Peptides against a protein of PDB entry 3T7K. Designs and how they scored, part 127

Target 1, 248 residues: chain A of PDB entry 3T7K
Amino acid sequence: KAEKILARFNELPNYDLKAVCTGCFHDGFNEVDIEILNQLGIKIFDNIKETDKLNCIFAPKILRTEKFLKSLSFEPLKFALKPEFIIDLLKQIHSKKDKLSQININLFDYEINGINESIISKTKLPTKVFERANIRCINLVNDIPGGVDTIGSVLKAHGIEKINVLRSKKCTFEDIIPNDVSKQENGGIFKYVLIVTKASQVKKFTKLINDRDKNETILIVEWNWCVESIFHLNVDFTSKKNVLYQKK

## One batch from the design tools (peptide; made by RFdiffusion4, then SolubleMPNN)

Design b2_p20_5_s1 (from b2_p20_5, 8 letters changed)
Fold by OpenDDE base, seed 3:
Parts: structure tokens; sequence; C-alpha cells
Structure b2_p20_5_s1 (fold): chain B 248 residues (1-248), chain A 20 residues (1-20)
């Protein structure tokens, strides 16, 4: 069926997209449309797997979904596109206008607002955003919204190697892991990095660390600090936004 | 189609509700 529909076109584009969707197409596509998209070099996957070499995200806008946040870790993310790309594409293909010799849809017309070439270019870097920031081992409180597994999975996609889950009420100093990174000259290395949800946790962990490991560097942030870092593919250590405690 | 736009709107609303 797809072949008969596409036979009307003298030339078919190859978009070379391996994509996931978020905030759109929850019902998926019919078999004919999937085959059409496949013949145009558009493969849509249900889940993110590293083996699939995903290079595209479909979303109506920047979202704080697991898929969207992880898409910024693709190597590279080639395109972040609005769902209207697929809609318009399928609409043109299914159009019975006899004389459509070519599909004229430009990917660049469908870019998600706020995902610019500067962001795309950073996904071509050999390192992940938190790796570049010398954040490899973090402490994460167990009461984080979204759950430690989901949040942890996003953080790992962005270069966090080790996530230590802290039980906020029962945690002692011995439960807190250091951010074990080699001292590089050019970046402020924090020995302790913590993601917390409450001011009471800041007070607790700050006390525990300062009482037992005096004069060490501490970074305590909200989850939003991580999100902003991901959305910019850059950690801004000069910003106080979403930083709850910092000791240099 | 209006129907497709409505679906996208619903999917977006759901994604926004489930934001991390």
Amino acid sequence: as target 1 above (248 residues)
Amino acid sequence: SKELLEKIKKDLELAEKNAL
C-alpha cells in the first residue's frame, strides 16, 4: 500500500531520522504511515535505546519528560522537530493531487523553539554535560519527585557515572559519596554534589559534611539546576539559580 | 485535521502534567 502511494513521486527524500516522540503521537501511527515514514528514512522508536543510535526527537515544544531530557544526550541530536513535520509530510503524501513530483518539506521549518544550532552543536561534543562539568558522582535524595530511577537514568544519560541514593531521615556522613574526579586545572571541582528537595536536607547535609570533612567543596542543588544544565548543555557555575548551597 | 490537533493538544497536556 505504501509503495503505491509513494510511486506517485519521482524522487523521495531520505531524512535519515531515528526518532522518539514525546508529548505527541501517543497513539502511534497506522501501518501504512509507518511504512511511508520508513521509506522516507524516518524510523520512530517507542523507547530510547543506545543501540538504536537515535538522532531525533519529536515534541511540540521543550518538555521536561524523560525522553526529551535524554534526547539532548543523543550523539549527536541532529534534529528536534515539531510533530507538524510528520503531519504535513503525511498530508502531502496522501494528497491525491496528481502532479506532486516532489515532497517539499524542509526539516528546518519544523525546529522546536529553543533548540537552536548552539544546542545541537554541543551534542556533537565527545563528552556529556555533567562530565564536562566534572560531576561524575552525585548524591540524590530518595524523595525526589519523578523517582530516583527516572531521575537517575536522565542524569546517567548526561554523564553521571554514579548515583548514590540518600535516605534523608536516616542518612549519616558515611552514606554521602564524594565526587571522585581527577583535579583538572580549569574547573571548580566539588567534592560533594547533592541533589535535594527541601531546605531541611540542605541544613542536614551541610552540617554532616562540614562537621566531618571540614574545608571541602560542596554543591547542593535542586533538580531544576540539572534540568537547566541539560537544556543548555552547559553547567553555569556562576549562576546561583537553583543552587541551595555552595562552598568553594 | 482538527482531530489530529486535538490529539496533539491532549498529548502535550499529559506530558506537561508528567513533567520531571
Scores: peptide ipSAE 0.540, ipTM 0.927, DockQ to the pose 0.815
Fold by OpenDDE base, seed 2:
Structure b2_p20_5_s1 (fold): chain B 248 residues (1-248), chain A 20 residues (1-20)
Amino acid sequence: as target 1 above (248 residues)
Amino acid sequence: SKELLEKIKKDLELAEKNAL
């Protein structure tokens, strides 16, 4: 059926998209439209798997979903597109009126607002955002909204190797892991990096660390610090936004 | 066209509600 629909076109584009969707197309596509998209080199996956070599995300705008946050870790993210791309494409293909010999839809016309070439270019870097920031091992409180597994999965996608989950009420100093990175001369390396949810946790962890490991560097942030770092694909250590405690 | 746009709107609202 798809072949018959596409037979009216002399030339078909190959978009070479391996995509996930977020904030759109929750119901998926019908079988004919899936086949049409496949013939145009557009493959849509339900979930992110590293083996699929995903290079695209469809979303109406920048979102704080797991899929969107992880899409910024694709190697590279080639395109971040509005769902209107697929809508307009399928509309043109199903149109009976236009003796269109060619499909003339430009991907660049459908870019998600705020995902510009500067962001796309950073996804081509050989390192991940937290890797570049010398954040390898973090401590994460167990009461984080979204759950430690989901949040941890996003952080790992962005270069955090080890996530230590802290039982906020019961943890001791011995439960806190150091960020084990080699001292680079010019990099602000924090020995202890923690993501917390409450001011009481800041007081607790700062006391535990300062009492037992005096004069060490500490970074305590909220989840929004990580989100902003991901959205910019850069850690700004000069910003105090979403930083709850910092000791250099 | 209108139906598809309404679906996208609902999907967006759900995604915003489930934001991390």
Scores: peptide ipSAE 0.538, ipTM 0.927, DockQ to the pose 0.831
Fold by OpenDDE base, seed 5:
Structure b2_p20_5_s1 (fold): chain B 248 residues (1-248), chain A 20 residues (1-20)
Amino acid sequence: as target 1 above (248 residues)
Amino acid sequence: SKELLEKIKKDLELAEKNAL
């Protein structure tokens, strides 16, 4: 069926998109439309897998969904597009009236607001955002909204290798893992990095660490610190925004 | 279609509720 629909076009574009969707197309696509999109070089996946070499995200706007946050870790993210791209494309293809020799839809007209070329360019870097920031091992409190598995999966996609889950009420100093990174000369390395949800946790962990390891560097942040770092694909250690405690 | 736009709006609302 798709071949008959597309046969009226003299040339078909190859968009070379391997995409996931978030905040749109929850019901998916019908079989004919999937075939049409596939013939145009547009492959839509239900879930993110590293093996699929995803390069595109469809979303109406910047979102704080797992898929959107992980899409910024694609290698590279080539396009972040509004769902209207697919809608307009399929509409043009299904239109009976126009003896259209060519499909004239430009990807650049459908860019998600706020995902600029600077962000896209950073996804071409050989390292992930937290890797560049010398954050390899973190401590995450077990009461984090969204759950430790989802949050942990996002953080791992962005270069955190080890996530230690802390039971905030019962944890001791021995439960806190160090950020095991070799001292590079020019980077602020924190020995202890923690993501917390409450001021009481800041007081607890700062006391535990300072009582046992007084001279060590500590970074305690909110989840929003991670989100801002992901959205900018850069960790700004000069900013105090979403930093709850810092000891250099 | 108008129907597709309404579906996207609902999907967006759901995504915003499920924000991390």
Scores: peptide ipSAE 0.540, ipTM 0.929, DockQ to the pose 0.898
Fold by OpenDDE base, seed 1:
Structure b2_p20_5_s1 (fold): chain B 248 residues (1-248), chain A 20 residues (1-20)
Amino acid sequence: as target 1 above (248 residues)
Amino acid sequence: SKELLEKIKKDLELAEKNAL
């Protein structure tokens, strides 16, 4: 059926998109439209798998969804597109009135606001954002909104190798893992990195660390610190935004 | 279609509610 619909076009573009959707198309597409999209080189996946070599995200805007946050870890993210791309494409294809010899839809007209070339270019870097920031091991409190698995998965996608989950009420100093990164001369390396949700946790962890491991570097942040770092694909250690405690 | 746009709007609202 898709072939018959597409037969009216002399040339078919190959968009070469391997995409996930977030904040749009939750109901998916009908079989005909999926087939049409596939013939145009647009493959939409339900979930992110590294093996699929995803290069595209569809979303109405920048979102704080797992899929969106992880899409910024694609290697590379080639396109971040509004759902209107697919809508307009399918409308053009299903239109009987216009004997269009060609599909005239430009991907660049559908870019998500705020995902610019600078962001896209950073996804071509050989390293992940937290890897570049010398953050390999992090402590995460167990009461994090969204859950430790989801948050942890996002963090891992962005180069955190080890996530230690802290039971905030019961944890001791011995439960806190160091960020095992070789001292690079020019980078502010924090020995202890923690993501927390409450001021009481800041007080607790700062006390535990300072009492047992004096003079060590500590970074305690909110989840929003990670989100901002992901959205910019850069860690700004000069910013105090979403930093709850730092000891350099 | 208006319907598709309305669906996208709802999907967006849901995504915003479930934001990390």
Scores: peptide ipSAE 0.542, ipTM 0.928, DockQ to the pose 0.878

Design b2_p20_5_s2 (from b2_p20_5, 6 letters changed)
Fold by OpenDDE base, seed 5:
Structure b2_p20_5_s2 (fold): chain B 248 residues (1-248), chain A 20 residues (1-20)
Amino acid sequence: as target 1 above (248 residues)
Amino acid sequence: SEELKERIKKDLEEAEKNAL
């Protein structure tokens, strides 16, 4: 059926998109439209898998969804597009009136606001954002909104290798893991990195660490610190925004 | 179609409610 619909075009574009959707197309597409999109080089996946070599996300705007946050870890993210791209494309293809020799839809007209070329260019870097920041091992409190599995999966996609989950009410100093990174001369390396949700946790962990491991470097942040770092694909250690405690 | 726009609006609202 898709072949018959597309046969009216003299030339078909190959968009070379391997995409996921977030904040749009929850019900998916019908079989004919999926086949049409596939013939145009647009493959839509339900979930993110590294093996699929995803290079695109569809979303109406910047979102704080797992899929959106992980899309910024694609290697590279080639396009971040509004769902209107697919809608307009399918409308043109299904139109009976236009003897369209060519599909005239430019991907650049459908860019998500706030995902600029500077962000896209950083996805071509050989390292992930937290890897570049010398953050390899983190401590995460178990009461984090969104759940430790989802949050942990996002952090791992962005270069954190080890996530230690802390039971904030019962944890001791021995439960806190160090950020085991080789001392590079030019990077702010924190021995202890923690993501917390409450001021009481800051007080607890700072006391535990300072009492047992004096003079060590500590970074305690909110989840929003991670989100901002992901959205910028850069960790700004000069910013105090979303930093709850820092000891250099 | 207007129907597709309405669906996207609903999907967006759901995604915003489930934001991390």
Scores: peptide ipSAE 0.533, ipTM 0.929, DockQ to the pose 0.900
Fold by OpenDDE base, seed 3:
Structure b2_p20_5_s2 (fold): chain B 248 residues (1-248), chain A 20 residues (1-20)
Amino acid sequence: as target 1 above (248 residues)
Amino acid sequence: SEELKERIKKDLEEAEKNAL
């Protein structure tokens, strides 16, 4: 059926999109539309797998979903597009107007607001955002909203190698892992990096660390610090936003 | 067109509820 529908066009674009969707198309597409999209070089996947070499995200806006946050780790993310791209494309294809020799849909007209070329360009970097920031090992509190698995998966997608989950009520100093990175000359390396949810955790962990490992560097942040870093694909160590405690 | 807008709206609302 799709071939018959597309046969009326003299030339078909190849968009070369391998995409996931978030905040749109939860019900998916019918078989004909999937086939049409596939013939146009648009492949939509249900889940993110590294093997699929995903390069696109469909979303109505910037979202704090797992898929959206992970899409910024694609290598590269080529396009972040509004769902209207697919909608308008399918509308043109299904239109009975015999005179449509070509599909005239420009991908750039459907960019998600706030995902600019500067962000896209950073996805072409050989390193991940937290890797560039010399954050490889972190401590994550067990009571984090969204769950340690989901949050951890996002963080790993962005270059964190090791996530140590802390049971905030029972943890001791020995449960806290150092951020094991080689001293690079030019960057403030924090020996201890922690993501926490409560002020009581800040007090606890700062005390535990300062009592046992005096004069070490500590960074304690909220999850929002990570989100902002991901959305910008840059860690700004000069910003105090979402930083709960910092010791240089 | 309206049905599609409603569906997108619903999907967006669900995504916002599931925000990390």
Scores: peptide ipSAE 0.532, ipTM 0.926, DockQ to the pose 0.788
Fold by OpenDDE base, seed 1:
Structure b2_p20_5_s2 (fold): chain B 248 residues (1-248), chain A 20 residues (1-20)
Amino acid sequence: as target 1 above (248 residues)
Amino acid sequence: SEELKERIKKDLEEAEKNAL
């Protein structure tokens, strides 16, 4: 059926998109439209798997979804596109009026606002954002909104190797793991990195660390610090935004 | 279609509610 619909075009583009969707197309597509998209080199996946070599995300705007945050870890993210791309494409294909010999839809007209070439270019880097920031081992409080598994999965996608979950009410100093990174000559390395949700946790962890491991470097941040770092694909250690405690 | 735009709007609202 898709072949018959596409037969009116003399040439078909190959968009070479392996995509996930977020904030759009929750109901998916009908079988004919999926086949049309597939013939145009657009493959839409339900979930992110490394084996699929995903290179695209569809979303109406920048979102704080797991899929969107993880899409910025694609190697590379080639395109971040608005759902209108698919809508306009399918409309053109199903249109009987236009004796169009060619599909005239340009991907660049559908870029998500705020995902520019500067962001896209950083996804081509050989390292992940937190890896570049020398953050490999973190402590995460167990009461984080979204859950430790989801948050942890996003953080791992962005180069955090080890996530230690802290039971905020019961944890001791011995439960806190160091950020085990070799001192690079030019980079500020924090020995202890923690993501917390409450001011009481800041007080607790700062006391525990300072009492037992004096003079060590500590970074305590909110989840929003991680989100901002992901959205920019850069960690700004000069910013105090979403930093709850810092000891250099 | 207007219907598809409305669906996307709903999906967006849901995604915003479930934001991390």
Scores: peptide ipSAE 0.535, ipTM 0.929, DockQ to the pose 0.873
Fold by OpenDDE base, seed 2:
Structure b2_p20_5_s2 (fold): chain B 248 residues (1-248), chain A 20 residues (1-20)
Amino acid sequence: as target 1 above (248 residues)
Amino acid sequence: SEELKERIKKDLEEAEKNAL
């Protein structure tokens, strides 16, 4: 069926997209449309796997979903596109108008608002955003919204190597792991990095650390600090936004 | 086409409810 539909075009574009979808196409596509998309070099995957070498995301806008946050870790992310690209493409292909010798759909007309070339270019860097920020090992409280597994998976995609889960009510100083990064001469390295949900946790962890290791550097942030860092593919250490406690 | 737009709207609303 797909071959018969596409036979009316003299030339077919190859878009070279390996994509996931978020906030759109939850019910997927019919078999004919999947085959049409495949013939145009558009392959859609249900889940993110590193082996698939994904380079594209479809979403209506910037979203705080696991798929969207992880898409910014693709190597590289080539395109972040609105679902209207697929809609308009399939509409043009299914049109019975005899005069369409060519598919006339430009990818650049369907870019997601707020994902600009500056963001796309940063996905070509050899390092991940938290790796560039000298954050390798973090402490994460167990009561984080979204769950430690999902949040941890997003953080790992962006260069966090070790995630230590803290049981907030029972943890001691010995349960807190240091951020074991080789001292780079010119970069502010925090020995202790923590993601917390409550002001009471800030008071607890600052006391535990300062009582046992008084002269060490501490960074305590909200999850939103990580999200903003991911969306910009840059950690801004000059900003106090979403920082709950900082000791340099 | 309108049905597809409505479906995308529903999918977006669900994604926004499940925001991290």
Scores: peptide ipSAE 0.532, ipTM 0.929, DockQ to the pose 0.790; fails the geometry check

Design b2_p20_5_s3 (from b2_p20_5, 6 letters changed)
Fold by OpenDDE base, seed 1:
Structure b2_p20_5_s3 (fold): chain B 248 residues (1-248), chain A 20 residues (1-20)
Amino acid sequence: as target 1 above (248 residues)
Amino acid sequence: SEKYLKEIKEDLELAEKNAL
């Protein structure tokens, strides 16, 4: 059926998209439209798997979903597109009125606002954002909204190797892991990096660390610090935004 | 189509509610 629909076009584009969707197309596509998209080099996946070599995300805007945050870790992310790309494409293909010899849809007209070439270019870097920031081992409180598994998965996608989950009510100093990174000459390295949810946790962890490991560097942030770092594909250590405690 | 726009809006609202 898809072949018959596409037969009216003399030439078909190959968009070469391996994509996931977030905040759009919740009900998916019908079988015919999936086949049409496949013939145009657009393959949509339900979930993110590294083996699929995903290069595209569809979303109406910048979102704080797991899929969106992880899409910024694609190697590379080629396109971040609005769902209108697919909508307009399928409309043009199904249109009987337009005697079009070719499909006239340009990917660049459908870029998600705020995901510019500067962001896209950073996805081509050989390192991940937290790796570049010398953050490889973190402590994460167990009561984080979204759950430690989801948050941890996003953080790992962005270069954090080890996530230590802290039981916020019961943890001791011995439960806190150091950020085990070799001192690079020009980069501020925090020995202890923690993601917390409450001011009481800041007080607790700062006390535990300062009492037992004096004069060490500490970074305590909220989840929004990680999100902002991901959205920019850069960690700004000069910003106090979403930083709850910092000791250099 | 109006249908697709409606679906997008609904999906967006759902995504925002489940945002991390």
Scores: peptide ipSAE 0.024, ipTM 0.617, DockQ to the pose 0.838
Fold by OpenDDE base, seed 5:
Structure b2_p20_5_s3 (fold): chain B 248 residues (1-248), chain A 20 residues (1-20)
Amino acid sequence: as target 1 above (248 residues)
Amino acid sequence: SEKYLKEIKEDLELAEKNAL
């Protein structure tokens, strides 16, 4: 059926998109439209898997969803597009009136606002954002909104290797893991990195660490610190935004 | 803040359920 629909075009574009969707198309696509999209080089996946070599995300805007945050870890993210790209494309293809020799839809007309070429270019870097920031091992409180599995999965996609979950009410100093990174001369390395939700946790963890491992470097942040770092694909250690405690 | 983190969770959950 898709072949018959597409036969009216003299040439077909190959968009070369391997995409996931977030905040749109929750009901998916019908079989014919999926086949049409496939013939145009557009493959839509339900979930993110590294083996699929995803290079595109569809979303109405910048979102804080797991899929959106992980899409910024694609190697590379080639396109971040509004869902209107697919909608307009399918509308044009299904149109009976237009003796269209060609499909005239430009990907660049459908870019998500705020995902600029500077962000896209950083996805071509050989390292992940937290890897570049010398953050390998983090401590995460168990009461984090979104859940430790989802948050942890996003952080791992962006180069954090080890996530230690802290039971905030019961944890001791021995439960806190160090950020085991080789001292590079030019990078701020924190021995202890923690993501917390409450001021009481800041007080607790700072006391535990300072009492047992005096003079060590500590970074305690909110989840939003991670989100901002992901959205910029850069960790700004000069910013105090979303930093709850810092000891250099 | 706890309030802000709650909003993030809600955004994560609600955005996946929304259609165009």
Scores: peptide ipSAE 0.024, ipTM 0.608, DockQ to the pose 0.075
Fold by OpenDDE base, seed 2:
Structure b2_p20_5_s3 (fold): chain B 248 residues (1-248), chain A 20 residues (1-20)
Amino acid sequence: as target 1 above (248 residues)
Amino acid sequence: SEKYLKEIKEDLELAEKNAL
């Protein structure tokens, strides 16, 4: 059926998209439309796997979903597109009125607002955003909204190698792991990096660390600090936004 | 089409509820 529908076009584009969707197309696509998209070089996957070499995200806007946050770790992310791209494409293909010899849909007309070429270009870098920031090992409180597994998975996608989960009520200094990064000559390395949810946790962890070693560097942030760093594919250490405690 | 726009809106609302 898809072949018969596409036979009216003299030339078919190859978009070369390996995509996931978030905030759109929750009901999926019918078999005919999936086959049409496949013939146009558009493959949609249900989940993110590294082996699939995903290069595209479909979303109506910037979202804080696991899929959207992880899409910014693709190697590279080639396109971040609005779902209207697929809608308009399928509409044009199914249209009987248009004696179209060619499909006339430009990917660049469907870019997600706020994901510009500067962001896309950073996904071609050989390093991940937290790797560039000298953050390898972090401490994460167990009561974080979204759960430690989901949050941890996003952080790992962006270059954090080790996530230590802290039981906020029972943890001691010995439970806190250092950020084991080789001292690079040019860059502020924080020995202890923590993601917390409450002011009481800031007080607890700062006391535990400072009582054992007063000379250690500490960074305590909210989850929003990580999200903003991901959305910009850059860590801004000059900003105090979403930073709860910093000791250099 | 109006149908597709409605579907997108519903999907967006679902995504926002599950936002991290």
Scores: peptide ipSAE 0.024, ipTM 0.612, DockQ to the pose 0.803; fails the geometry check
Fold by OpenDDE base, seed 4:
Structure b2_p20_5_s3 (fold): chain B 248 residues (1-248), chain A 20 residues (1-20)
Amino acid sequence: as target 1 above (248 residues)
Amino acid sequence: SEKYLKEIKEDLELAEKNAL
């Protein structure tokens, strides 16, 4: 069926998109449309796997979903597109209007607002955002919204190697892991990096660390600090936004 | 803030359910 539909075009574009969707196309695509998209070099995957070499995200806007956050770790993210790209594409293909010699849809017209070339260019860097920031080992409280598995998976996609889950009510100093990175001269290296949800956790962890390791550097942040860092593909250590405690 | 964390959770959950 798809071949017959596409036979009316003299030339078919190859978009070379390996994509996931978030916040759109919840019902998926029918078999014919999937086949059409595949013939146009658009392959949509249900889940993110590194082996699939994903290069595209479809979303209506910037979202805080696991898929969207992980898409910014693609190597590279070539395109972040609105679902209207697929909608308009399929609409044009299914249109009974006369012999369209060529599909006339420009990917650049469908860019997600706020995902600019500066962000996309950073996905071509050989390092991940937290790796560049010298954050390799973090402590994550177990009561984090979204769950430690989801949050941890996002953080790992962005270069965090080790995630230590802290049982906030029962944890001791010995449960807190150091961020084991070699002191590079030019970067603010924090020995202890923690993602917390509550002010009480800040008080607890600062006390535990300062009582046992008084002279060490501490960074305690909210999840939003990570999200903003991901959205910008840059860690801004000069910003106090979403930083709950910092000791240099 | 607790409010902001709730919004994050809601955004994560809502984004999966809100069919355009």
Scores: peptide ipSAE 0.024, ipTM 0.607, DockQ to the pose 0.076; fails the geometry check

